# Peptides against a protein of PDB entry 5D63: the designs that were tried, part 118

Target 1, 292 residues: chain A of PDB entry 5D63
Amino acid sequence: SLRRGIYHIENAGVPSAIDLKDGSSSDGTPIVGWQFTPDTINWHQLWLAEPIPNVADTFTLCNLFSGTYMDLYNGSSEAGTAVNGWQGTAFTTNPHQLWTIKKSSDGTSYKIQNYGSKTFVDLVNGDSSDGAKIAGWTGTWDEGNPHQKWYFNRMSVSSAEAQAAIARNPHIHGTYRGYILDGEYLVLPNATFTQIWKDSGLPGSKWREQIYDCDDFAIAMKAAVGKWGADSWKANGFAIFCGVMLGVNKAGDAAHAYNFTLTKDHADIVFFEPQNGGYLNDIGYDSYMAFY

## One batch from the design tools (peptide; made by RFdiffusion4, then SolubleMPNN)

Design b2_p19_2_s4 (from b2_p19_2, 8 letters changed)
Fold by OpenDDE base, seed 1:
Structure b2_p19_2_s4 (fold): chain B 292 residues (1-292), chain A 19 residues (1-19)
Amino acid sequence: as target 1 above (292 residues)
Amino acid sequence: SLMDEILAEGYAQLDKLLA
């Protein structure tokens, strides 16, 4: 079954993603097919899937940017019914905003069925052009029509997944204590993470003994990422991944504070030095404490 | 050891031992 998380949803037939037009929060904003750039933040194309308790394989889909929800207009079962962004809540009972999401017959892509109408999210005519219509359309779970098949590319990790990634890293001290601050984390590409670092002013900050040293840099980076998240996205129920670590060197005579994020495949962590913006697989310290 | 000192002093005073 599909896990709670943030997804980039890509058509199985053409290189087009499910896009909320202009990222608008207005009720009735069209959801359309749009091109995307791999390994970047596709701002209007990220969707938080929230599973509905006691309703198998059924979710709301919240657009991360607008904070509005995927909505089948009037819940109509007519082929060609508009799919729009509309105000809502994560655990709504409105069947216009409830979507059953299960694997298609090919075992890799998903189909997205409206809970009420039983029609499927369809890239009309498989049109790959920007702004192509996405609509509710008749179909069945076993059909092979790529207009109704979607790849769910996971862009987030749960706190448990992050914890597991940390645990398997070789640069964790035996005395390690981790503190989890949130439940689900959007994982940024390094380019975006670096841009936040640049915009924070940290590249121009001066190291000063104790008054503004490694811990201040590391906390400032986390604060900058937190603020970036709050300023960039209207959806709730997730955080932006940026960890803080305290570590000790192998000799046991020096300690350091630094940041970390997750690798592209979400399986490992990579260390980030906020004093110079560098990414390292080995920062020269073993972590005895982290919060993220 | 440095680790022992860090753990003993608690998180509020870690900056005294950090580079």
Scores: peptide ipSAE 0.037, ipTM 0.605, DockQ to the pose 0.107
Fold by OpenDDE base, seed 5:
Structure b2_p19_2_s4 (fold): chain B 292 residues (1-292), chain A 19 residues (1-19)
Amino acid sequence: as target 1 above (292 residues)
Amino acid sequence: SLMDEILAEGYAQLDKLLA
């Protein structure tokens, strides 16, 4: 029942996440346990789970940063077999890179079983240290061993989820039309979103009537986020969430163009004013059009 | 392009409201 999406995968026993060492794209790069910082981009610790058609609960796991895939070395069923990053494709038939992911016995965490070997991704000895070994290890689905239990924290939203968040917002005009550009979106922390805004040069840009006004600012922000995404991540099949809206004021005599992103819980949107970098729950306009 | 069509629809409304 795990959905396609980008996940931060955290051990159920210790505060350690599944990390591709140094984010390297080299074949055989170790996947290790590593500390993480909540509400930040943990660059080497994001994984795109792509469900395999017609194979229940089975996925490839692509490291967002490197574009390589979680790989059980030689597909070996031996306990202690290395789990590494390795080149691959989202819909590979290579059982070394196919992972059955289902709920553990506690109903909250997941276990990650290699499709071929039937061994499980294991944080060896529950070691919380940076660089701790992650390996394939014997186990069963019903075991409670936290070394093999993982929380899948969703870091992305589907287009449908984004659409639902927009629909719940009270500042949407009755004539609203939304245009979905992608299928899955990495949702950035505000701090990262703001940094992209700063790096774009928009803080120093001058508003000029028509030639560089609200729509230009909003589109420039969208473009900056898009470029940031392309420059930052090697994986494909997802976008970075940054919306553009056109809205009308309550009086109906003025319009504005602005951006929006999603809140941390992905349930709501928050408006972003690219002319000053502000986040607002109410930007003073009701959106009649968005694309994202 | 598709993007142009999306933007044109939105901007047309904006321009109308700002005119």
Scores: peptide ipSAE 0.028, ipTM 0.589, DockQ to the pose 0.591
Fold by OpenDDE base, seed 2:
Structure b2_p19_2_s4 (fold): chain B 292 residues (1-292), chain A 19 residues (1-19)
Amino acid sequence: as target 1 above (292 residues)
Amino acid sequence: SLMDEILAEGYAQLDKLLA
C-alpha cells in the first residue's frame, strides 16, 4: 500500500504533474496538469498523502503550499467533474476529499479513485499543456488508460527511514544516540538547502571561540531551515529535513558540530559543514549524537 | 524540555572533547 508521505504526482503518459493553480488557498481553485522541473522544489505540485484509519488504501491529499485538499466538486460521478483545492482536514469524513489510491495494472503507476463517486482522477485527453483540466472520470482499476495513471514520486522520508539511512552510514560512533523530533520530513534538493544557508547569513558569520563556534553554526542552520519551512508552506504535519550532529574524530581528541541531509534517493546521508557550505561524504568525525 | 536536555547533553560532550 501507499505510505504516508509527500509526493510529486506525475502523469504516466505525458510529462505533466498534478498542480494546484497558482498555489491558491481559495475554495474551488482548479487542480490542473502542469510541467515540472526534476530535482527542484515544484512549489504547487507537492501533496501530503494522509492514510485514513480503518479504510483500506484511502487517503486525503493536502497541497503543501496552500494547505488545502484535493476535492471532487460536489462529489459528482459525472465524467468531467472538476477536481479542485478546497479547505478540509486530514482525517475528514467528506467523501469529496477521500481518495482510494492503489497500483494500476502496470504495477508501477497508481490510480486515484474518489471514495464516494468511484470515478478516477483523469488528465483530460492526456493534454500536456500547462493548465490542462484534471477531472473525475469513469474508469476501472484494470484498464491501461494513461490519462488515469500516475507515478507517485516520494519527496519525503519518515523518521524511521531517516533513522535507517543514518544507521547505514560508516561515520557513526559506537556510542551514537539519535533523537527524532518529527514524523515526516520533506527532503530538499541541495540547491535549495544551500540557498537557505546563504540567506541565513552564516556565510558571513565570524567564528569565535566558544561564543560562536561549530555548535552555533550548526544550530543556526537548523533554525534557518525551520524558519524557511514555516514561511514557505501552509500545510502542517511534516517538517523540513535538516539534522544536527555532534561527532568525534578518529583520534578521540577533537569534537565538531555539523549538519546533515539525505541524498536524492533517500538511502544515505550526506554531511553539511555550515561554516563553509560544503557537502561531504566524510567530514572527518564519527557522530555520537544527532537530532533531526 | 526534552530539547533543552538534548542540547545540554550535546554541548557537555562537545566541550569535554574540545577541552
Scores: peptide ipSAE 0.034, ipTM 0.609, DockQ to the pose 0.566
Fold by OpenDDE base, seed 3:
Structure b2_p19_2_s4 (fold): chain B 292 residues (1-292), chain A 19 residues (1-19)
Amino acid sequence: as target 1 above (292 residues)
Amino acid sequence: SLMDEILAEGYAQLDKLLA
C-alpha cells in the first residue's frame, strides 16, 4: 500500500505532473497538468498523502504549498468533473476529498479513485501542455489508459527511514544516540539546501573560538532550514530534513558539530559542513549524537 | 578500555574538543 508521505505525482503517459494552479489557496483553484523539472522543488506539485484510518488504501491529498486539498467538484461522477484545490482537513469524512490510491494493472503506476464517485483522476486526453485539464473520469482499475495512471515519486522520508539511513552509514560511533524530532521529512535537493545555507548568512559568519564555532554553525543551519520550511509551505504535518550531528575523530582527541541530509534515493546520509557549504561522504568524524 | 576512557573524558569536556 502507499505510505504516508509527500509525493510528486507524475503522469504515466506524458511528462506532466499534478499541479495546483499558481499554488493558490482559494477554494476551487484548478488542479492541472504541468511540466516539471527533475531534482528541483516543484513548488505547486507536492502532495502530502495522509492515510485514512480504517479505510483501506484511502487518503487525503494536501497540496504542500497551498495547504488545500484535492477535491472533486461536488463529488460528481460525471466525466470531466473538475478536480480542484479546496480547504479541508487531513482526516476529513468529505468524500469529495477522499481518494483511493492503488496500483494500476501495470504494477508500477497508481490510479487515483475518488472514494465517493468512483471516478478516476484523469489527465484529459493525455494533454502534456501546461494547464491541461485534470478531471474525474469514468474508468476501471484494470484499464491500461495512461491518462489515469500516475507515478508517485516519494519526496519525503519517515523518521524511521531516516533512522535506518543513519544506521547504515559507516561513520557512526558505537556510542551513537539519535533523537528524532518529527515524523515525516521533506528531503531537499542539494541545490535548495545550499541556497538556504547561503540565505542564512552563514557563508559570511566568522568562526570564533567557543563563542561561534562548529555547534553554532550547525544549529544555525538547522534553524535556517526550519524557518525556510515555515515560510515556504502552508501545509502542516511534516518537517524539512536537516540533521545536526556531534562527532568525534578516530583519535578521540577532537570533536565536531555538523549537519547532514539524505541522498537522492533516501537510502543514505550525506554530511554537510555549514562552515563552508560542502557535502561530504566522510567528514572525518564518527557521530555519537544526532538530532533531526 | 583506554579508548573508552579517553572518549568519556572527551565527552565530559566536549566544549574543549570541538573544532
Scores: peptide ipSAE 0.057, ipTM 0.590, DockQ to the pose 0.074

Design b2_p19_3_s1 (from b2_p19_3, 11 letters changed)
Fold by OpenDDE base, seed 4:
Structure b2_p19_3_s1 (fold): chain B 292 residues (1-292), chain A 19 residues (1-19)
Amino acid sequence: as target 1 above (292 residues)
Amino acid sequence: SEMDRIRALPRFDRSNTPF
């Protein structure tokens, strides 16, 4: 079954993603097919899938940027019914905003069925052009029509997954204690993470003994990412991944504070030095404390 | 003592610049 998380949803037939037009929060904003750039944020094309308790394989889909939800207009079962962004809540009972998401017959892609109408999210005519219509359309779960098949590229990790990634890392001290701050984390591409770092002013910050040293840099980075998240996204129920670690060197005679994020495949952590913006697999310290 | 609590804080490298 599909896990709770943030997804980039890509058509199985053409290089088009489910896009909320202009990222607008207005009710009735069209959801359309749009091109995307791999390994980027794709701002208007990220969707938080929230599973509905006690309703198998059924979710709401919240656009991260607008904070609005995927909505089948009037819940109509007519082919060609518009799919739009509309205000809602994560655990709504409105069938216009409830989507049953299960694997297609190919075992890799998903189909997105409206809970009420039983029609499927359809990239009309498989049109790969920007702004192509996405609509509810008749179909079946076993059909191979790529217009109704979607890849769900997971862009987030749960706190448990992050914890597991940390646990697998060889640079963790025996006294390590981690503190989880949130439940689900959007994992940023390094380019975006770096841009936040640049925009924070940290590249121009002067290291000063104790008054503004490693811990200040690391916490400032965490704060910058937090602010970026708050300023960038209208959806709630997730955080932006940026960890802080305290570590000790092998000799036990030096300690450091630094950041970390997750690798592209979400399986490992990578250390980030906020004093120079570097990414390292080995920062020279073993972490005895982290919060993220 | 209060001083003991302060001493128990992490001791960061005074030369921890990555340069």
Scores: peptide ipSAE 0.023, ipTM 0.616, DockQ to the pose 0.228
Fold by OpenDDE base, seed 2:
Structure b2_p19_3_s1 (fold): chain B 292 residues (1-292), chain A 19 residues (1-19)
Amino acid sequence: as target 1 above (292 residues)
Amino acid sequence: SEMDRIRALPRFDRSNTPF
């Protein structure tokens, strides 16, 4: 079954993603096919899938940028019915905004069925052009039509998944205590993470003993990421991943504060030094405390 | 070196270390 999370949703037939046109929050904004750039944020193409309690395989899909929800216009079962962004809530009972999402017959891609109409989200004619129509269309779960098959590329991790990634890292001290601050985290590409670091002013900040040293840099980075998240996205119910660690060296005579994020595959962590913007697999310290 | 400065001890209570 599909897990709660933030997804980039890509057509199985052509290199096109489900896009909320112009990222607009207006009711009735078209959802369209649009090109995307791998390993980038793809601002208008991220969707938070929220599972509906006690309704098998059924979700709302909230556009991360606009905060609006995927909506089948008038809940119509007619082929070609528009799919739009529309105001809603995560746990709505409106069948226009409820989507049953299950594996297709190929076992890799998903199909997205409207709960009420039983029609499927369809990239009309498999059109790969920017702005191509996405509509509700008749179909079945077992047919192989790529117009109705979608890859769900996971862009977030749960707190449990982040915890697991930390746990398997070799640079964790035996006395380690981790503190989880949120439930779901958008994981940024390193390029975006670095840009936030640059924009924070930290590259020009001067290290000063105690008054502005390693902990100040690490906390400032986390604060910058938090503010970036708040300023960038209208959806709620998730955070931006940026951790803070305290570590001790092997000799036990030095300590350091630093940041960390997740690798592209979300399986591991990578350390980030906020004093120079470097990414390291080994920062020279073993973490005894983290919060993220 | 730059790395030496980066690795300076944090100002938080050092009793929070496992040592």
Scores: peptide ipSAE 0.022, ipTM 0.640, DockQ to the pose 0.080
Fold by OpenDDE base, seed 3:
Structure b2_p19_3_s1 (fold): chain B 292 residues (1-292), chain A 19 residues (1-19)
Amino acid sequence: as target 1 above (292 residues)
Amino acid sequence: SEMDRIRALPRFDRSNTPF
């Protein structure tokens, strides 16, 4: 079954993603097919899937940017019915905004069925052009039509997944204690993470003994990421991944504070030095404390 | 060094505590 998370949703037939046009929060904003750039955020194309309790395989889909929800216009079962962004809530009972999402017959892609109408989200005619119509369309679960098959590429991790990634890392001290601050985290591309770092002013900050040293840099980076998240996205129920660690060196005679994020595949962590913006697999310290 | 300093090392069992 599909897990709660943030997804980039790509058509199985053509290189097109489900896009909320212009990221607009207006009711009735078209959801369309649009090209995407790998290894980037794709701002208008991220969707938070929230599972509905006690309703099997059924979700709301909140556009991360606009904070509005995928909505089948008037819940109509007619082929060609518009799919739009519309105001809503994560646990709505409005069947226009409830989507049953299960694996297609190919076992890799998903189909997205409206809970009420039983029609499927369809990239009309498999059109790969920007702005191509996405609509509700008749179909069945077992059909192989790629117009109605979607890859759900997960762009976030749960706190448990982050915890597991940390646990696998060899640079964790035996006295390690981690503190989980949120439940779901959007994992940023390094380029975006670096840009936030640059915009924070940290590259120009001067190290000063005790008064503004490693811990200040690390906390400032986390604060900058948090602010960036709040300023960038209208959806709730997730955070932006940026961890803080305290570590001790192998000799046990020095300590450091630094940041970390997750690798592209979300399986490992990578250390980030906020004093110089560097990414390292080994920062020279073993973490005895983290919060993220 | 400019990036290092001595901190007290807590003696905890390895754990991950949710907040």
Scores: peptide ipSAE 0.014, ipTM 0.594, DockQ to the pose 0.070; fails the geometry check
Fold by OpenDDE base, seed 1:
Structure b2_p19_3_s1 (fold): chain B 292 residues (1-292), chain A 19 residues (1-19)
Amino acid sequence: as target 1 above (292 residues)
Amino acid sequence: SEMDRIRALPRFDRSNTPF
């Protein structure tokens, strides 16, 4: 079953992703096929899948950028019915915005069925061009039509997944206490994380004893990421992953404050030094406290 | 060097850390 999370949704037949045209929040904005760049933030192509309680395998799909929801126009079962962005809520009862998402016959991709109409999200004619029509179309769960098969690439982690990644890292002190601040986290590519760091002014910040030292740098980075998230995305119900750690060195006579994020596969953490923008597998400290 | 900018602080009593 599909987990709650943020997904990049890619067609199984051609290199095209489900894209909200221009990231517009206007009701009726077309959802289209569009090219994407792997391992980057594809701004208009991220979707928060929120599972509907007590309705098996059924979700709303909120566009992360616009804050609007995937909507089958008028809930029509006619082949070729437009799929658009439309205002909504995560736990709506509107069947135009409810999508049953289950594995396709190939066991890897998913199909996206409208709950009401029972039609499927279809990349019309498998068109790989930018702006290609995505529509509701007749289909079945077992057929192999790649126009209706989609890979759900997870771009986020749950707090539990983040916690697990931290727990298996060798640079965690035996006295470690972690504090989880949110439930779901968009994990940024390092390039984006670094750009936020650069834009924060931290690269030019001067270390000053106690008044602006390691903890100030680490907190400033987290604040910068938080602000970036708030300014960049209109959807709610998720955070941007950026942790703060306090650590002690091997000798036990020095402590440091630093940041961390997750690796691309979400299985491990990588440390980030906000004083120089470096990513390290070993920052020279063992963490006894984190919040993220 | 870039590494020269990195600074640490004394290790404080962990009993004083927030819970």
Scores: peptide ipSAE 0.029, ipTM 0.650, DockQ to the pose 0.128; fails the geometry check

Design b2_p19_3_s2 (from b2_p19_3, 11 letters changed)
Fold by OpenDDE base, seed 3:
Structure b2_p19_3_s2 (fold): chain B 292 residues (1-292), chain A 19 residues (1-19)
Amino acid sequence: as target 1 above (292 residues)
Amino acid sequence: SELDRIRALPRFDRSNTPF
């Protein structure tokens, strides 16, 4: 079954993603097919899938940018019914905003069925152009039509997945204690992570003994990422991944504070030095404490 | 190396470690 998380949803037939037009929070904003750029955020094309308790394979889909929800207009079962952004809540009972999401017949892609109408989210005519219509359309679970098949590319990790990634890393001290602050984390591309670092002013900050040293840099980076998240996204129920670590060197005679994020495949962590903006697989320290 | 550069950055005194 599909896990709770943030997804980039791509058509199985053409290089088009489900896009909330202009990222607008207005009720009735069209959801359309739009091109996307790999390894970028794709701002208007991220969707938080929230599973509905006790309703098998059924979710709300919240646009991360607008904070509005995928909505089948009037819940109509007519082919060609508009799919729009609309105000809602994560655990709504409104069937216009409830979507049953299960694997298609190919075992890789998903189909998105409206809970009420039983029609499917359809990239009309498989149109790959920007602004192409996405609508509810008649269909069945076993059909192979790529107009109604979608890849769900997960852009977030759960706290448990982050914990597992840390546990796999060889640069963790035997005394390690980790503290989880949130439940689900959007994982940023390094380019975005670096831009937040630049915008924070840290590149121009001067190291000063004790009063503004490694721990201050590391905490400032985490604060900057948190603020960026709050300022950038209207959806709730997730955080932006940015960890803080305290580590000790192999000799045991020096300690350092630094940041870390997850690799592109979410399987590993990579260390980030907020004093110079560098990414490293080995920062020269083994972590004895982290919070993220 | 980049690693050497990172290691050259200011760090905690030993008294700030759990050891």
Scores: peptide ipSAE 0.020, ipTM 0.615, DockQ to the pose 0.077; fails the geometry check
Fold by OpenDDE base, seed 4:
Structure b2_p19_3_s2 (fold): chain B 292 residues (1-292), chain A 19 residues (1-19)
Amino acid sequence: as target 1 above (292 residues)
Amino acid sequence: SELDRIRALPRFDRSNTPF
């Protein structure tokens, strides 16, 4: 079954993603097909899938940027019914905003069925052009029509997954204590993470003994990412991944504070040095504390 | 306590700015 998380939803037939037009929060904003750039944020094309308790394989889909929800207009079962962004809540009972999401017959892609109408989210005519219509359309779970098949590229990790990634890392001290701050984390591409670092002013910040040293840099980076998240996204119920670690070297005669994020495949952590913007697999310290 | 354990670890901060 599909896990709770943030997804980039890509058509199985053409290089088009489910896009909330202009990222607008207005009720009735069209959801359309749009081109995307791999390994980037794709701002209007991220969707938080929230599973509905006690309703198998059924979710709401919240647009991360607008904070509005995927909505089948009037819940109509007519082919060609508009799919729009609309205000809602994560655990709504409105069938216009409830989507059953299960694997297609190919075992890799998903189909997105409206809970009420039983029609499927359809990239009309498989149109790959920007702004192409996405609509509810008749179909079946076993059909091979790529217009109704979607890849769910997971862009987030749960706190448990992050914890597991940390646990697998060899640079963890025997006294390690981790503190989880949130439940689900959007994992940023390094380019975006670096841009936040640049925009924070940290590249121009001067290291000063005790008054502004490693811990200040690391916490400032965490704060910058937090602010970026708050300023960038209208959806709630997730955070932006940026960890802080305190570590000690092998000799036990030096300590450091630094950041970390997750690798592209979300399986490992990578250390980030906020004093120079570097990414490292080994920062030279074993972490005895982290919060993220 | 956990806090005591953490405090027992060395905290010799290191500059890592490139020069």
Scores: peptide ipSAE 0.021, ipTM 0.602, DockQ to the pose 0.356; fails the geometry check
Fold by OpenDDE base, seed 1:
Structure b2_p19_3_s2 (fold): chain B 292 residues (1-292), chain A 19 residues (1-19)
Amino acid sequence: as target 1 above (292 residues)
Amino acid sequence: SELDRIRALPRFDRSNTPF
């Protein structure tokens, strides 16, 4: 079953992703096929899948950028019915915005069925061009039509997944206490994380004893990421991953404050030094406290 | 190395740790 999370949704037949045109929040904005760049933030192509309680395999899909929801126009079962962005809520009862998402016959891709109409999200004619129509179309769960098969590439982690990644890292002190601040986290590519760091002004910040030292740098980075998230995305119900750690060295006579994020596969953490923008697998400290 | 550079950065002293 599909987990709650943020997904990049890619067609199984051609290199095209589900894209909210221009990231517009206007009701009726077309959802279209569009090219994407792997391992980057594809701004208009990220979707928060929120599972509906007590309705098996059924979700709303909120566009992360616009804050609007995937919507089958008028809930029509006619083949070729437009799929658009439309205002909504995560736990709506509107069947136009409810999508049953289950594995396709190939066991890897998913199909996206409208709960009401029972039609499927279809990349019309498998068109790989930018702006290609995505529509509701007749289909079945077992057919192999790649126009209706989609890979759900997870771009986020749950707090539990983040916690697990931290727990298996060798640079965690025996006294470690972690504090989880949110439930779901968009994990940024390092390039984006670094750009936020650059834009924060931290690269030009001067270390000053106690008044602006390692903890201030680490907190400032987290604040910068938080603000970036708030300024960049209109959807709610998720955070941007950026952790703060306090660590102690092996000798036990020095401590440091630093940041961390997750690796691309979300299985491990990588340390980030906000004083110089460096990424390290070993920052020279074992963490006794984190919040993220 | 990058690790050496980071390890040379200013840090909390011992008294700033909870143990």
Scores: peptide ipSAE 0.018, ipTM 0.614, DockQ to the pose 0.077; fails the geometry check
Fold by OpenDDE base, seed 5:
Structure b2_p19_3_s2 (fold): chain B 292 residues (1-292), chain A 19 residues (1-19)
Amino acid sequence: as target 1 above (292 residues)
Amino acid sequence: SELDRIRALPRFDRSNTPF
């Protein structure tokens, strides 16, 4: 079953992603195929999949940028029916915005079926051009047509997944205590994480004994990421991953405050030093406390 | 140095509940 999370949804046949045109929040904004750049944010192409309680394999899909939802126009079962962004809620009963998402016959891609119409999200003619039509179209679950098959590239982690990544890291102290602040986290590419760091002013901030030292840098970085998230996305129900750690050195006679994020594959954490913007696999401390 | 290292090691209880 597809997990709750943020996904970049890519066509199985051509290098095209499901894109909300111009990221507009207006009702009726076209959803189209569009090119994407790997290892980047792809702003208009991120979708929060929210599972509907007690309805198997059924979700709403909220565009992260616009805060609007994938919507089959009038719920029509006609082939070629427009798929648009439209205002909604995560747990709506509107069948125009309910999507059954299950594995295709190839076992790796998914098909996206409208709950009401039973038609499928289709990249019309497999058109790889920017702005290509995405529509509801007739189909079956077992068909191999790549126009209706989509890879769901997970761009987020649950708090449990983040916890697991921390737990297997060798630089965690035996006395470690963690505090989970949110349920689902968008994981940023390092380039974006670094840009937020740069824009925060931290690169030019002066270390000052006690008044602005390691803990201030680490908390300022987390605050900067939080603000970036709030300013960048209209959808709710997720956070931007940026952790704070307190750690003790190997000798046990010194402590430090620093940040951390997740690696690209979400399996591990990488430490971030907010005083110099460095990424390290070993920051020289073992964490005894984190919040993220 | 430009990096701060202190000798305090506070202890906290674990919380796994998002808030």
Scores: peptide ipSAE 0.016, ipTM 0.609, DockQ to the pose 0.055

